# Peptides against a protein of PDB entry 5EFW, part 48

Target 1, 141 residues: chain A of PDB entry 5EFW
Amino acid sequence: TTLERIEKNFVITDPRLPDNPIIFASDSFLQLTEYSREEILGRNARFLQGPETDRATVRKIRDAIDNQTEVTVQLINYTKSGKKFWNLFHLQPMRDQKGDVQYFIGVQLDGTEHVRDAAEREGVMLIKKTAENIDEAAKEL

## One batch from the design tools (peptide; aimed at target 1 L3 R95 Q102)

Design b1_p30_3_s3 (made by RFdiffusion4, then SolubleMPNN; from b1_p30_3, 12 letters changed)
Fold by OpenDDE base, seed 2:
Structure b1_p30_3_s3 (fold): chain B 141 residues (1-141), chain A 30 residues (1-30)
Amino acid sequence: as target 1 above (141 residues)
Amino acid sequence: APPPPKTEIKPLSEKEREELLKKIREVAEA
């Protein structure tokens, strides 16, 4: 199901480290992007961007990170082999008890086309829920 | 331009990874 796909398709990044590297990547994320875990860990997720990735959308992501807020966007991403896919992407900060950002949670829902209307709203709801689940789970590590 | 070098990180252990995934599932099913 869509829920099962997005539930398993996520990364965790550490904005306290240089260039906000990925510190955790789900197996589904690796499968989607065609990278190994070793290739992904320690890298900024910008490697998914390519020629047709909208720069304004990327700036929204960057701004959200810099401002320590959440963002939900759709953007073109590329696999290691160069395959394009539409990424319905949600990013949100994971905060500690003091309210300081510890990590960012990124959830991806891949598709062959840009989605709108009810499909987009449904996807957004699901990826946000997934992010909240990850946030709650990670706090107990 | 070539990608920047990877940042040195301390990844989760396999145990921690599995615990995280397990907990995610538990939270999702609650």
Scores: peptide ipSAE 0.523, ipTM 0.893, DockQ to the pose 0.052
OpenDDE base, seeds 1, 3, 4, 5: peptide ipSAE 0.502, 0.501, 0.509, 0.499; ipTM 0.889, 0.888, 0.891, 0.888

Design b1_p30_3_s4 (made by RFdiffusion4, then SolubleMPNN; from b1_p30_3, 12 letters changed)
Fold by OpenDDE base, seed 3:
Structure b1_p30_3_s4 (fold): chain B 141 residues (1-141), chain A 30 residues (1-30)
Amino acid sequence: as target 1 above (141 residues)
Amino acid sequence: APPPPKTEIKPLSEEERAELLAKWEEVYNS
């Protein structure tokens, strides 16, 4: 569909299901992470984490989910083959017409190094804009 | 209003995951 073919790295998760599993993943996300859609649908996105993933940053993500808020962090993630990449990650809730959280949108901007300053600001701007576009697109489907 | 913290988190079973995959099969293959 149009949603999955958006040429950005993103997933949609369902916090109303056990362990907030992935229910949608873009083709780009699958290519980035080297997983098939069958392998990741219905799973929590924590499979991207590994030995060098900062646990404090992971806790920030968990807190955002629990508090139903948005968060932007940068953390080490791993592909299926074990390749490390820096993930500039933005998470935000998708709300229904009543204002209740129904899904979360996660957008990933990958890189070979930790970004700072202007580069980080540009990346944050990009992934936040992407998340808003996905939110709008999902409401139309 | 944030929900109360989860005391126990269990992932979907293989059966539940399979059902979810089947539900979205048409979406991803269309």
Scores: peptide ipSAE 0.295, ipTM 0.767, DockQ to the pose 0.171
OpenDDE base, seeds 1, 2, 4, 5: peptide ipSAE 0.180, 0.055, 0.154, 0.107; ipTM 0.691, 0.539, 0.656, 0.573; seed 2 fails the geometry check

Design b1_p30_4 (made by RFdiffusion4; failed a check: too like the target's own chain)
Pose (drawn by RFdiffusion4):
Structure b1_p30_4 (pose): chain A 141 residues (1-141), chain P 30 residues (1-30)
Amino acid sequence: as target 1 above (141 residues)
Amino acid sequence: FISVEELASLSPMEIEQLLIEKLEEIEAAE
């Protein structure tokens, strides 16, 4: 299917279910994070967080979800085995024709450090186009 | 869109599979 043919890291969550769980995780996201589908479907994506994760940054994500809007941030995430990586992360809601939120889309791009300038602009362009591709691929669900 | 009641009635793996089957039916109809 088209959703499966999207070669990027992403997860989709359902805010209508308690605690906004993951209902779909890309093949690339699972192998990057070392988790399986059985392990993480039904879980809130906060399991990616840990000791060196910036709390104010997590706060910005919490607020954007509460307000049902988009956010782009960078933060430290961990794999299942505990390896650290920087995550250039973009979040956006999918809405129906009346504007009601159906799901959240999250797209991840791994790095070894915080990026800025042209490197950041390129990464943001890649993850925002992917989110639009995901929205278009899942509009009937 | 698939209703929340339908999704709440299934396990996590079944929800993912349902989403894939729904997309396969749409692509086959096109």

Design b1_p30_4_s1 (made by RFdiffusion4, then SolubleMPNN; from b1_p30_4, 14 letters changed)
Fold by OpenDDE base, seed 4:
Structure b1_p30_4_s1 (fold): chain B 141 residues (1-141), chain A 30 residues (1-30)
Amino acid sequence: as target 1 above (141 residues)
Amino acid sequence: MISTEELASLSPLERYELFLERQKEIEEKK
């Protein structure tokens, strides 16, 4: 599977560059967030955050990046027009053959509500599987 | 894989284009 054929909301970031910028964004992600590709590339993904975004949840994401681990959270994000949505977000490192982190993969499942119970479990399984597919497709890049 | 030095020398859009180019190269080699 190629990255272009993955019809999911995702970004790839490069922690080796200053401020871990987005280096790849799916078309679905652009549609979700209402940004153009040019507006997103080179930026840290924190532009999705806003007034009602839980700062403790954001810190969990930051900690995962700093510790080079995966994390799955739900948080309020904002589109370019200011629309709020619940983002079931999964982030995981993509490692090279030596085990060094090359990129981070961020997958977003958007919704109007905070998901719970079975719906949350299903969403988590989906975004994690998506992340693995992206990892497989992108690891040779 | 793309080196850090190479990526750092490119604009964000150029980095994206490079990713696409490399994907095509990989596909052609399959």
Scores: peptide ipSAE 0.481, ipTM 0.871, DockQ to the pose 0.821
OpenDDE base, seeds 1, 2, 3, 5: peptide ipSAE 0.057, 0.029, 0.031, 0.043; ipTM 0.498, 0.468, 0.470, 0.491; seed 5 fails the geometry check

Design b1_p30_4_s2 (made by RFdiffusion4, then SolubleMPNN; from b1_p30_4, 15 letters changed)
Fold by OpenDDE base, seed 1:
Structure b1_p30_4_s2 (fold): chain B 141 residues (1-141), chain A 30 residues (1-30)
Amino acid sequence: as target 1 above (141 residues)
Amino acid sequence: MISTEELASLSPLERYELFLERQKKIEEEK
C-alpha cells in the first residue's frame, strides 16, 4: 500500500521552504478535511484554523516548528464546508542520516469533543505511534 | 534517502511525486 493510502490522518510538510507547506497528504486526511489533494499541496496547514481556534495553541505549534521539536496539542479545526472538529494533533520532525530536519510529520485524530484523562492518553499514544510508523515508511522513499 | 541538496532543488509537488514514484518501485520489487 502506498503512503497516501495509509488509513490514518496525516500530512508531511517541508520546513525548508517558505511557510512550511504541505507536500504530502493521506487520503484519510483529505476525507476528514473535505479538501482535494490539489487544494492542499503547497499550502500551509493554517487553512484548517478558524474563529474558535485557540491562538495560544497555534503558537505552540509554531514554536515547535521553529525549534525543530515535537509537540502534541488539541485545537479546533474546520473542514472545507465549515464543520468544526476537535483535532488531537501531533507534530514531529523527520531527520536525515546526519540528524538534520528535512520534513515534519503531522498526525490528526478528530473528535466531537475535547478529550481528557484516559481518552487523551490513549489518543496521544496512538498518534505518536502513527507518526513513528510514517517516519520509517517515508525514509524508504 | 534522497540527499538534502537534491530535495531542495524540487518543488513540494515534485517531491510528492517522487515519493509516489519511489513507493511504486518498491512495491514492484516485492
Scores: peptide ipSAE 0.058, ipTM 0.500, DockQ to the pose 0.515
OpenDDE base, seeds 2, 3, 4, 5: peptide ipSAE 0.028, 0.021, 0.035, 0.043; ipTM 0.460, 0.459, 0.516, 0.493; seed 5 fails the geometry check

Design b1_p30_4_s3 (made by RFdiffusion4, then SolubleMPNN; from b1_p30_4, 14 letters changed)
Fold by OpenDDE base, seed 2:
Structure b1_p30_4_s3 (fold): chain B 141 residues (1-141), chain A 30 residues (1-30)
Amino acid sequence: as target 1 above (141 residues)
Amino acid sequence: MISTEELASLSPLERYKLFLERQEKIEKEK
């Protein structure tokens, strides 16, 4: 699918299904996380979390989903092999023509360290723009 | 709609299949 070939790390989830499972994942995301598509589709994205993942940050993500709002955070995530990485993560709802939430778009910018200041601002701008592009692409499919 | 517990008992692919079936149902109801 053209959507899956977008060269950015992203997933689309379905909050209208129990536990908000991933329904689309980009090839880049699969490469980053070291999972196959078959291992990811239909699962909640919490499999990326591990011992050093900040629970308060995870709660912010959960709250955003529950409140149907966007959120941008940085958190420790883990690959399938257990490799840690810092994830600058942006999540936003995808709404239908009536304004109802259909899906969530999650965009990941990976790094070896926590980013701050100018680097963080640039990263946030990038992942938000990416999310908007994905939103448009997904709606036109 | 199925429960979270029931969904958890399915494989990832089975859960994805459920998503596809839901989409088909939505389209038929329109």
Scores: peptide ipSAE 0.036, ipTM 0.490, DockQ to the pose 0.124
OpenDDE base, seeds 1, 3, 4, 5: peptide ipSAE 0.033, 0.024, 0.022, 0.032; ipTM 0.484, 0.469, 0.478, 0.482; seeds 4, 5 fail the geometry check

Design b1_p30_4_s4 (made by RFdiffusion4, then SolubleMPNN; from b1_p30_4, 14 letters changed)
Fold by OpenDDE base, seed 4:
Structure b1_p30_4_s4 (fold): chain B 141 residues (1-141), chain A 30 residues (1-30)
Amino acid sequence: as target 1 above (141 residues)
Amino acid sequence: MISTEELASLSPLERAELLLERQRKIEEEK
């Protein structure tokens, strides 16, 4: 399917379930984070956070979920083995025809360094476009 | 394929199950 062909790091979460758990994870996301699918599904994505993850940035993500809006941030995340990576992260709601939020889509662009300027702008454009593709694909499950 | 209307009518649990089924299919195709 279209969803299965999206070779990007992404998850889909269900805000109508307790603690907004991940209900779908791409193969690329599993490879990035070094977790199995079984270890990921049903969990809130906060397990990727660690000591150097900026709490103010995490709060921005929380606020976006609460307000049912999109957000784009960069934050330190950790793989299962404890390796740090910079995550250029975009989150947006997936809405039905009535405008009600059904899912959240999270897209991750990984890097060893914090990205700035043109690289950041390009990354943001990419992950936003990816999120839109996932939105359409998820509606066709 | 599921229509937008059908997807919107699903409960949170049903939506999760649908997506988990998709995950299973992906794994089987590997």
Scores: peptide ipSAE 0.029, ipTM 0.540, DockQ to the pose 0.214
OpenDDE base, seeds 1, 2, 3, 5: peptide ipSAE 0.023, 0.017, 0.021, 0.020; ipTM 0.510, 0.426, 0.509, 0.450

Design b1_p30_5_s2 (made by RFdiffusion4, then SolubleMPNN; its pose is not in this set)
Fold by OpenDDE base, seed 1:
Structure b1_p30_5_s2 (fold): chain B 141 residues (1-141), chain A 30 residues (1-30)
Amino acid sequence: as target 1 above (141 residues)
Amino acid sequence: EEEEEEEKEKKEKEEEEELKKKKQTFIKPA
């Protein structure tokens, strides 16, 4: 679809389904993570986690989902081949006209190192703007 | 640097507008 071809790393998940599975993934996300679409759809995004993934950061993501709020964090993720990358990750709820959570949008900015200061602020701005664009695009579906 | 950010923002906006114009009917189900 056109949504899949957005040149950004993102997923859409459905919190109304068991275990909040990925229901959509961009082509860029598949390239980043080295998974096929078939390997991703219907799964919880926890398969990106590994030995060096900070558990407290993962809990912040879980808490944001449970509380139906947004969160921005940096964490170690792993590709299918086991390559580590720093993921500047933003998650936010997509709400319907009544304000009820319909989906979550997850946007990933990959890097070789943890970003700080100006680079972090720039990355956060980028991934948040991307999430808003996806929210608007997905509401038109 | 500022021109590159403006060009990125313009590209993102153009991509969003193009996406809205395309007849996409669904988010891919699990």
Scores: peptide ipSAE 0.019, ipTM 0.449, DockQ to the pose 0.209
OpenDDE base, seeds 2, 3, 4, 5: peptide ipSAE 0.019, 0.018, 0.019, 0.020; ipTM 0.441, 0.429, 0.453, 0.460; seed 5 fails the geometry check

Design b1_p30_5_s3 (made by RFdiffusion4, then SolubleMPNN; its pose is not in this set)
Fold by OpenDDE base, seed 2:
Structure b1_p30_5_s3 (fold): chain B 141 residues (1-141), chain A 30 residues (1-30)
Amino acid sequence: as target 1 above (141 residues)
Amino acid sequence: EEEEEKKEKEEKEKEEEELKKLKFTEIVPS
């Protein structure tokens, strides 16, 4: 689909379903994580976590979901083959016209290192803008 | 400019429809 071919790493999840499963993943996300679409759809994104993933950072993500807020963090994630990467991750809710949360948009900017200072600010700006574009394109789900 | 805005809106609507189709046809409960 057109959305799948957006050259950004992103997923859409459904918090109204048990365990907030992924309901959409971009082609770029599949390539990054080394999973097929069939392996990802219907699953919680926690499969990206591993031994060096900071649990406190994961809790921030969980809190954002529970509180229906946005969050931006950096955490270690793992590909299917076990390769580590730094994930500059932004998550935000997608709301309907009534203001109720329908979905969450997760955008991933991958890197070999933890980004800081100007590079971090630039990356955050990029992934937030990407999330807004996805929200605008998918808000009528 | 108005024509470009219309095209962008139509493209977004098409993308939304495609995403809806994906959701309803490919989601497998975990």
Scores: peptide ipSAE 0.041, ipTM 0.571, DockQ to the pose 0.100
OpenDDE base, seeds 1, 3, 4, 5: peptide ipSAE 0.095, 0.028, 0.036, 0.022; ipTM 0.592, 0.559, 0.543, 0.535; seeds 1, 3, 5 fail the geometry check

Design b1_p30_5_s4 (made by RFdiffusion4, then SolubleMPNN; its pose is not in this set)
Fold by OpenDDE base, seed 5:
Structure b1_p30_5_s4 (fold): chain B 141 residues (1-141), chain A 30 residues (1-30)
Amino acid sequence: as target 1 above (141 residues)
Amino acid sequence: EEEEEERKKLEEEKKKKEAEAEKFTEIVPS
């Protein structure tokens, strides 16, 4: 199952820069997407989208960024080679001590299939927990 | 020439963001 392949796939983006570019990507994320770090740093994550990516779901992500809120969705993404995968994606803002948004944390749980029911709940729990762990760790820097 | 300037600009932006990314290397969950 997707949960058997627990990987820490995540990126950090900077919404204070034009087009909210990726400023950090985990090694697992690079492996998942088949991109090098050089290829993705400074880019908006929209390069993962393709023909079967649901536009409405993408808009939910955009809205969350604009509203500085968290969101959890599933969407089709594409690797560099064009391979499709289901991305159970969680996004949340990273705030400073004043409460201002500094970054966004995006966590991806990849799978070959759309997950539902118990598998979805477990996946959501995992990626949310991962995001919180990243947030807490970042605050300690 | 203009393309080269744009390429250099993009490369500088990438380097800047790469440097910014270094601070997060220690927080990679394992």
Scores: peptide ipSAE 0.135, ipTM 0.630, DockQ to the pose 0.036
OpenDDE base, seeds 1, 2, 3, 4: peptide ipSAE 0.036, 0.031, 0.024, 0.024; ipTM 0.534, 0.563, 0.442, 0.457; seeds 1, 2, 3, 4 fail the geometry check

Design b1_p30_6 (made by RFdiffusion4)
Pose (drawn by RFdiffusion4):
Structure b1_p30_6 (pose): chain A 141 residues (1-141), chain P 30 residues (1-30)
Amino acid sequence: as target 1 above (141 residues)
Amino acid sequence: FLELDPSLTEEEKIELLKKHHEEALEKIYA
Protein backbone atom coordinates (compact mmCIF):
# COMPACT_ATOMS: atom_id res chain seq x y z
CA THR A 1 0.00 0.00 0.00
CA THR A 2 0.97 3.63 -0.43
CA LEU A 3 1.35 4.17 3.33
CA GLU A 4 3.76 1.26 3.52
CA ARG A 5 5.71 2.60 0.49
CA ILE A 6 6.68 5.78 2.40
CA GLU A 7 10.39 5.31 3.17
CA LYS A 8 10.69 7.58 6.19
CA ASN A 9 10.51 7.37 9.97
CA PHE A 10 7.03 8.14 11.20
CA VAL A 11 4.26 7.14 13.62
CA ILE A 12 0.49 7.94 13.51
CA THR A 13 -1.58 8.25 16.75
CA ASP A 14 -5.30 8.35 17.56
CA PRO A 15 -6.20 11.16 20.01
CA ARG A 16 -9.72 9.80 20.28
CA LEU A 17 -8.36 6.81 22.23
CA PRO A 18 -7.28 7.39 25.86
CA ASP A 19 -3.70 8.73 26.16
CA ASN A 20 -3.30 9.21 22.34
CA PRO A 21 -1.65 5.88 21.42
CA ILE A 22 0.38 4.86 18.40
CA ILE A 23 -1.83 3.02 15.87
CA PHE A 24 0.73 2.73 13.05
CA ALA A 25 4.56 2.80 13.06
CA SER A 26 6.74 2.82 9.92
CA ASP A 27 9.22 0.02 9.14
CA SER A 28 12.05 2.55 9.26
CA PHE A 29 10.97 3.95 12.69
CA LEU A 30 10.83 0.53 14.28
CA GLN A 31 14.31 -0.52 13.06
CA LEU A 32 15.79 2.88 13.99
CA THR A 33 14.43 2.68 17.53
CA GLU A 34 14.93 -1.14 17.91
CA TYR A 35 11.28 -1.76 18.93
CA SER A 36 8.77 -4.16 17.42
CA ARG A 37 5.14 -3.52 16.48
CA GLU A 38 3.91 -5.81 19.25
CA GLU A 39 5.95 -3.79 21.74
CA ILE A 40 4.79 -0.26 20.90
CA LEU A 41 1.36 -0.29 19.21
CA GLY A 42 -1.05 1.01 21.79
CA ARG A 43 1.60 3.05 23.60
CA ASN A 44 2.01 6.84 23.79
CA ALA A 45 5.14 7.92 21.99
CA ARG A 46 6.62 9.39 25.17
CA PHE A 47 8.51 6.14 25.72
CA LEU A 48 11.18 7.64 23.44
CA GLN A 49 12.13 10.08 26.21
CA GLY A 50 14.66 9.83 29.05
CA PRO A 51 17.15 11.66 31.39
CA GLU A 52 18.84 14.06 28.96
CA THR A 53 15.54 14.99 27.23
CA ASP A 54 14.77 18.73 27.59
CA ARG A 55 11.58 19.15 29.69
CA ALA A 56 10.52 22.55 28.15
CA THR A 57 10.79 21.03 24.70
CA VAL A 58 8.49 18.16 25.72
CA ARG A 59 6.23 20.85 27.11
CA LYS A 60 5.99 22.61 23.72
CA ILE A 61 4.85 19.30 22.17
CA ARG A 62 2.26 18.80 24.94
CA ASP A 63 0.87 22.31 24.35
CA ALA A 64 0.75 21.93 20.59
CA ILE A 65 -1.26 18.66 20.96
CA ASP A 66 -3.62 20.39 23.45
CA ASN A 67 -4.20 23.20 20.94
CA GLN A 68 -4.41 20.80 17.99
CA THR A 69 -1.76 22.47 15.83
CA GLU A 70 1.62 21.78 14.23
CA VAL A 71 5.06 21.93 15.96
CA THR A 72 8.68 21.43 14.87
CA VAL A 73 11.36 20.89 17.55
CA GLN A 74 14.58 19.05 18.27
CA LEU A 75 15.12 16.86 21.30
CA ILE A 76 17.09 13.91 22.70
CA ASN A 77 15.46 10.49 22.27
CA TYR A 78 16.66 6.97 23.20
CA THR A 79 16.52 3.57 21.41
CA LYS A 80 15.32 0.43 23.15
CA SER A 81 18.89 -0.51 24.12
CA GLY A 82 19.44 3.02 25.46
CA LYS A 83 21.45 4.70 22.71
CA LYS A 84 21.04 8.47 22.42
CA PHE A 85 20.11 10.34 19.25
CA TRP A 86 18.88 13.78 18.38
CA ASN A 87 15.42 13.84 16.84
CA LEU A 88 14.39 16.59 14.42
CA PHE A 89 10.64 16.05 15.01
CA HIS A 90 7.57 17.48 13.23
CA LEU A 91 4.00 16.98 14.37
CA GLN A 92 0.75 17.69 12.59
CA PRO A 93 -2.91 16.69 12.88
CA MET A 94 -4.91 15.04 10.11
CA ARG A 95 -8.36 16.59 9.84
CA ASP A 96 -11.51 15.79 7.91
CA GLN A 97 -13.26 18.25 5.60
CA LYS A 98 -14.95 19.89 8.63
CA GLY A 99 -11.63 20.44 10.43
CA ASP A 100 -12.13 17.78 13.15
CA VAL A 101 -8.89 16.09 14.21
CA GLN A 102 -8.73 12.45 13.17
CA TYR A 103 -5.09 11.54 14.01
CA PHE A 104 -1.70 13.07 14.73
CA ILE A 105 1.26 12.48 12.38
CA GLY A 106 4.77 12.51 13.74
CA VAL A 107 7.90 12.36 11.54
CA GLN A 108 11.48 11.75 12.92
CA LEU A 109 14.89 12.46 11.46
CA ASP A 110 17.93 11.17 13.38
CA GLY A 111 21.08 13.15 14.06
CA THR A 112 24.14 13.09 16.27
CA GLU A 113 23.67 16.68 17.40
CA HIS A 114 21.49 19.76 17.31
CA VAL A 115 21.39 21.18 13.80
CA ARG A 116 20.94 24.78 12.60
CA ASP A 117 21.22 26.99 9.57
CA ALA A 118 21.03 25.22 6.18
CA ALA A 119 21.24 21.73 7.70
CA GLU A 120 18.10 22.41 9.76
CA ARG A 121 16.24 24.00 6.79
CA GLU A 122 16.86 20.90 4.66
CA GLY A 123 15.78 18.49 7.39
CA VAL A 124 12.59 20.45 8.08
CA MET A 125 11.73 20.48 4.35
CA LEU A 126 12.16 16.68 4.20
CA ILE A 127 10.01 15.93 7.24
CA LYS A 128 7.23 18.40 6.33
CA LYS A 129 6.88 16.99 2.76
CA THR A 130 6.78 13.44 4.24
CA ALA A 131 3.96 14.47 6.63
CA GLU A 132 1.95 15.81 3.68
CA ASN A 133 2.60 12.53 1.83
CA ILE A 134 1.38 10.59 4.89
CA ASP A 135 -1.75 12.77 5.19
CA GLU A 136 -2.56 12.19 1.50
CA ALA A 137 -1.91 8.42 1.83
CA ALA A 138 -4.18 8.01 4.89
CA LYS A 139 -7.06 10.42 4.06
CA GLU A 140 -9.69 7.67 3.84
CA LEU A 141 -8.85 6.08 7.23
CA PHE P 1 -12.68 8.71 7.91
CA LEU P 2 -14.86 6.90 10.41
CA GLU P 3 -17.96 8.72 11.59
CA LEU P 4 -18.76 8.30 15.28
CA ASP P 5 -22.37 8.33 16.43
CA PRO P 6 -22.71 10.77 19.35
CA SER P 7 -25.42 8.60 20.90
CA LEU P 8 -22.93 5.78 21.71
CA THR P 9 -21.24 5.37 25.08
CA GLU P 10 -17.56 6.12 25.49
CA GLU P 11 -16.78 2.38 25.80
CA GLU P 12 -18.68 1.59 22.63
CA LYS P 13 -16.80 4.34 20.70
CA ILE P 14 -13.42 2.91 21.90
CA GLU P 15 -14.30 -0.60 20.77
CA LEU P 16 -15.50 0.70 17.39
CA LEU P 17 -12.22 2.58 16.86
CA LYS P 18 -10.11 -0.45 17.86
CA LYS P 19 -12.02 -2.70 15.43
CA HIS P 20 -11.71 -0.19 12.62
CA HIS P 21 -7.90 0.16 13.20
CA GLU P 22 -7.42 -3.59 13.23
CA GLU P 23 -9.28 -3.94 9.90
CA ALA P 24 -7.26 -0.98 8.39
CA LEU P 25 -3.96 -2.60 9.42
CA GLU P 26 -4.95 -5.88 7.83
CA LYS P 27 -5.68 -4.01 4.54
CA ILE P 28 -2.39 -2.05 4.78
CA TYR P 29 -0.22 -5.14 5.32
CA ALA P 30 -2.16 -7.32 2.80

Design b1_p30_6_s1 (made by RFdiffusion4, then SolubleMPNN; from b1_p30_6, 9 letters changed)
Fold by OpenDDE base, seed 2:
Structure b1_p30_6_s1 (fold): chain B 141 residues (1-141), chain A 30 residues (1-30)
Amino acid sequence: as target 1 above (141 residues)
Amino acid sequence: MLKIDPSLSEEEKVELRKKHHEEALKKILS
């Protein structure tokens, strides 16, 4: 499928279900996080957080979801085995024809360190473009 | 995108969404 061909780290969540669970995860995301699809479907993405994850950054994500807006942040996430990585994360709502939020698209760009300046701008551009591609591909949902 | 009748109960809406996701995932992953 078109969605399957998107070789990026991303998830789709459903805010209309309890606790905004993941309803789709790309193969790349599974590889990055070291989880199986069965382990993460139906769960809130907070399982990626750990001791060094900045709570203030997490609050920004929560606020974006609650306010139905997009947000781009960098935060520490953890794989299943406990490996830390910096996640340049972009979240945006997927809306229906009436403008109502149906889903959220989360795109992750992983790295070994916090990115800044030109590298950050480039990464942000990439993950935002990816999110738009996913939005188009996931219209069948 | 899934369109759900707003007159349904919250429980019914949840069930419909869950079923829809299951079917959609099968299609996406096929």
Scores: peptide ipSAE 0.297, ipTM 0.831, DockQ to the pose 0.869
OpenDDE base, seeds 1, 3, 4, 5: peptide ipSAE 0.068, 0.104, 0.277, 0.149; ipTM 0.670, 0.709, 0.826, 0.763

Design b1_p30_6_s2 (made by RFdiffusion4, then SolubleMPNN; from b1_p30_6, 12 letters changed)
Fold by OpenDDE base, seed 3:
Structure b1_p30_6_s2 (fold): chain B 141 residues (1-141), chain A 30 residues (1-30)
Amino acid sequence: as target 1 above (141 residues)
Amino acid sequence: MLELDPSLSEEERQALLREHHKKALEEILS
């Protein structure tokens, strides 16, 4: 099933609404971040950020949204209980048949450390593939 | 396909469409 194929940490956001709120979150995402669905729907995903989150990296994400482009970064995120984790994060736009951006897909791969080289490449491949699977599944909208 | 009252404003129409999409995403991705 679609869930089986994309049972990863991900959210869908709506950039056409004020502050690009989360409109969908996977169960895995909720489990990872320790939030309920009710707590995060309608909110901007910035609640995952905290003291050690690199602001320059956050700006890269914001720029990608503003420019309607994809981006892949690693940043420190925090669970509801305050636990830190490294988030290998991929963001890409979901476009309609006319090519206009309707939503953004955000995929998170969590870890205990910042990854580089082969490990990073593998992770990036995974989260990008996940995003593509989500995009493909959502084509029936 | 979502059929809406053509008398609705574009903003209202888009709002309803977004709500429809939200629900559809839950069905598709869950």
Scores: peptide ipSAE 0.376, ipTM 0.778, DockQ to the pose 0.291
OpenDDE base, seeds 1, 2, 4, 5: peptide ipSAE 0.120, 0.067, 0.206, 0.111; ipTM 0.601, 0.571, 0.648, 0.592

Design b1_p30_6_s3 (made by RFdiffusion4, then SolubleMPNN; from b1_p30_6, 8 letters changed)
Fold by OpenDDE base, seed 2:
Structure b1_p30_6_s3 (fold): chain B 141 residues (1-141), chain A 30 residues (1-30)
Amino acid sequence: as target 1 above (141 residues)
Amino acid sequence: MLELDPSLSEEEKIELRKKHIEEQLKKILE
């Protein structure tokens, strides 16, 4: 679909379903993580976590979901083959016209190293803008 | 808000939600 072909790493999850499963993933996300669409749809995104993933950072993500807020973090994630990458990750809720959370938008910017300062700010700006573009597209219809 | 039949399987619910969001976004992203 057109949405799947957006050349950004992103997923859409459904917190109204058990364990907030991924209901949509971009082609780029699949390429990054080395999973097929069939392997990830219906699953919680925690399969990307591994031994070196910071548990405190994961808790921040969980708290944001529980509190229905946005969060931006960097964490170690793993591809299907076990390759580590730094994930500059932004998550935000997608709300309906009544203000109720419908979905979460997760945007990933991958890298070989943890980024700070200007590089981090630029990356954050990019992934937040991507998330907003997706959210606005949904709200406008 | 998309209302789902509770009798549907989780897979069916996911598919319906997926299609719904795609339809909403597609018109803008095209």
Scores: peptide ipSAE 0.386, ipTM 0.859, DockQ to the pose 0.304
OpenDDE base, seeds 1, 3, 4, 5: peptide ipSAE 0.228, 0.226, 0.304, 0.086; ipTM 0.787, 0.781, 0.832, 0.682; seed 1 fails the geometry check

Design b1_p30_6_s4 (made by RFdiffusion4, then SolubleMPNN; from b1_p30_6 with F1M T9S L17R H21I E26K Y29L A30E)
Fold by OpenDDE base, seed 4:
Structure b1_p30_6_s4 (fold): chain B 141 residues (1-141), chain A 30 residues (1-30)
Amino acid sequence: as target 1 above (141 residues)
Amino acid sequence: MLELDPSLSEEEKIELRKKHIEEALKKILE
């Protein structure tokens, strides 16, 4: 089902609104980050960043948004309570039939450690597939 | 797909798009 396909940690943001705010967040995302939906919607996702978040990685994300491209990175994020987690993060634009960007899909795979090699490849495949599932579901709207 | 009144401002169109997708996805995402 559609629910099964997108039952992962993800958000949808609207780059056409000021500061590209989150307009949708999955239940899993809220559980992961320890925020309520009310606390998340309308905010830029930068609230997940903290002292140990690599600024260069954040810039890669910003560049992808500005250039309307996809990006996959790993970065330290923080829950509401301040707990650190490694976020294997994939971001890609959601385009309309004309090819114009309407939204961004952000998918998060959380872990206690930075992953490489086969584990990273597997995680990347998973989050990219999740993003595609969300994109396909949204296109039917 | 959402059909928008072409006479609307860009801001109005954005709000309508947001509302549309919100209504469509709320049962899945909430």
Scores: peptide ipSAE 0.184, ipTM 0.751, DockQ to the pose 0.404
OpenDDE base, seeds 1, 2, 3, 5: peptide ipSAE 0.132, 0.125, 0.136, 0.140; ipTM 0.711, 0.697, 0.709, 0.713

Design b1_p30_7 (made by RFdiffusion4)
Pose (drawn by RFdiffusion4):
Structure b1_p30_7 (pose): chain A 141 residues (1-141), chain P 30 residues (1-30)
Amino acid sequence: as target 1 above (141 residues)
Amino acid sequence: SAFEELIEELEEEENEEMLERLKKWEELNE
């Protein structure tokens, strides 16, 4: 299917279920994070977080979800085995024609450090185009 | 699994709309 042909890291969540769980995770996201589908479907994506994760940054994501809007940030995430990586993360809601939120889309891009300038602009462009591709691929669900 | 628990809770609550939404994703995850 088209959703499965999207070669990027991403997860899709359902805010209408308690605690906004993951209902779909990309093949690339699972292998990057070392988790399986059985392990993480039904879980809130906060399991990616840990000791060196910036709390104010996590706060900005919580607020953006509460307000049902987009946010782009960078933060430290961990794999299942505990390896650290920087995550250039973009979040956006999928809405129906009336504007009601159906799901949230999250797209991840791994790095070894915080990026800025041109490197950040390129990464943001990649993850925002992918989110639009995901929204178009899942509009009937 | 946590995902299967969500399906069981929706069946017990007789919430057909949310169950249909989740089943569509279940099929893609197979």

Design b1_p30_7_s1 (made by RFdiffusion4, then SolubleMPNN; from b1_p30_7, 15 letters changed)
Fold by OpenDDE base, seed 3:
Structure b1_p30_7_s1 (fold): chain B 141 residues (1-141), chain A 30 residues (1-30)
Amino acid sequence: as target 1 above (141 residues)
Amino acid sequence: TAFDELLEALRAAGDEERLARLEKFRKLNE
């Protein structure tokens, strides 16, 4: 499966560039967030955050990037129109053959509520599997 | 756009490595 054919909400960012900007966004992600591709490419994904976004959760994401590790969290994000949604978010590094971090993959599962227990576990499995598919597709580029 | 500005900045800096990486995705974003 090629990268463009993955019908999920995701972005790819480049930590080797200033401020780890989004360098690719899926069509589904654009639909979810109500932004155009031109509006978000080259920018850090923090524009999705707003007043009710938990800052401690954001720090967990930042720490994962700095430490080049994966993380899975739930946080409030906002669309361009200002509509808030719960984002079950998974971030993981994409490494090259030498083991160096090449990109980060961010996958979003949107919802109207914070999910717990079985629903959360199911969502986590889904977004992690999606991230692996993206990893494989991106490495073919 | 921010993406275009990033490309131009890399070109101006002569950073061929990072430019090449970003160019791979430029074609996907069109």
Scores: peptide ipSAE 0.701, ipTM 0.963, DockQ to the pose 0.825
OpenDDE base, seeds 1, 2, 4, 5: peptide ipSAE 0.696, 0.622, 0.624, 0.623; ipTM 0.962, 0.941, 0.941, 0.940

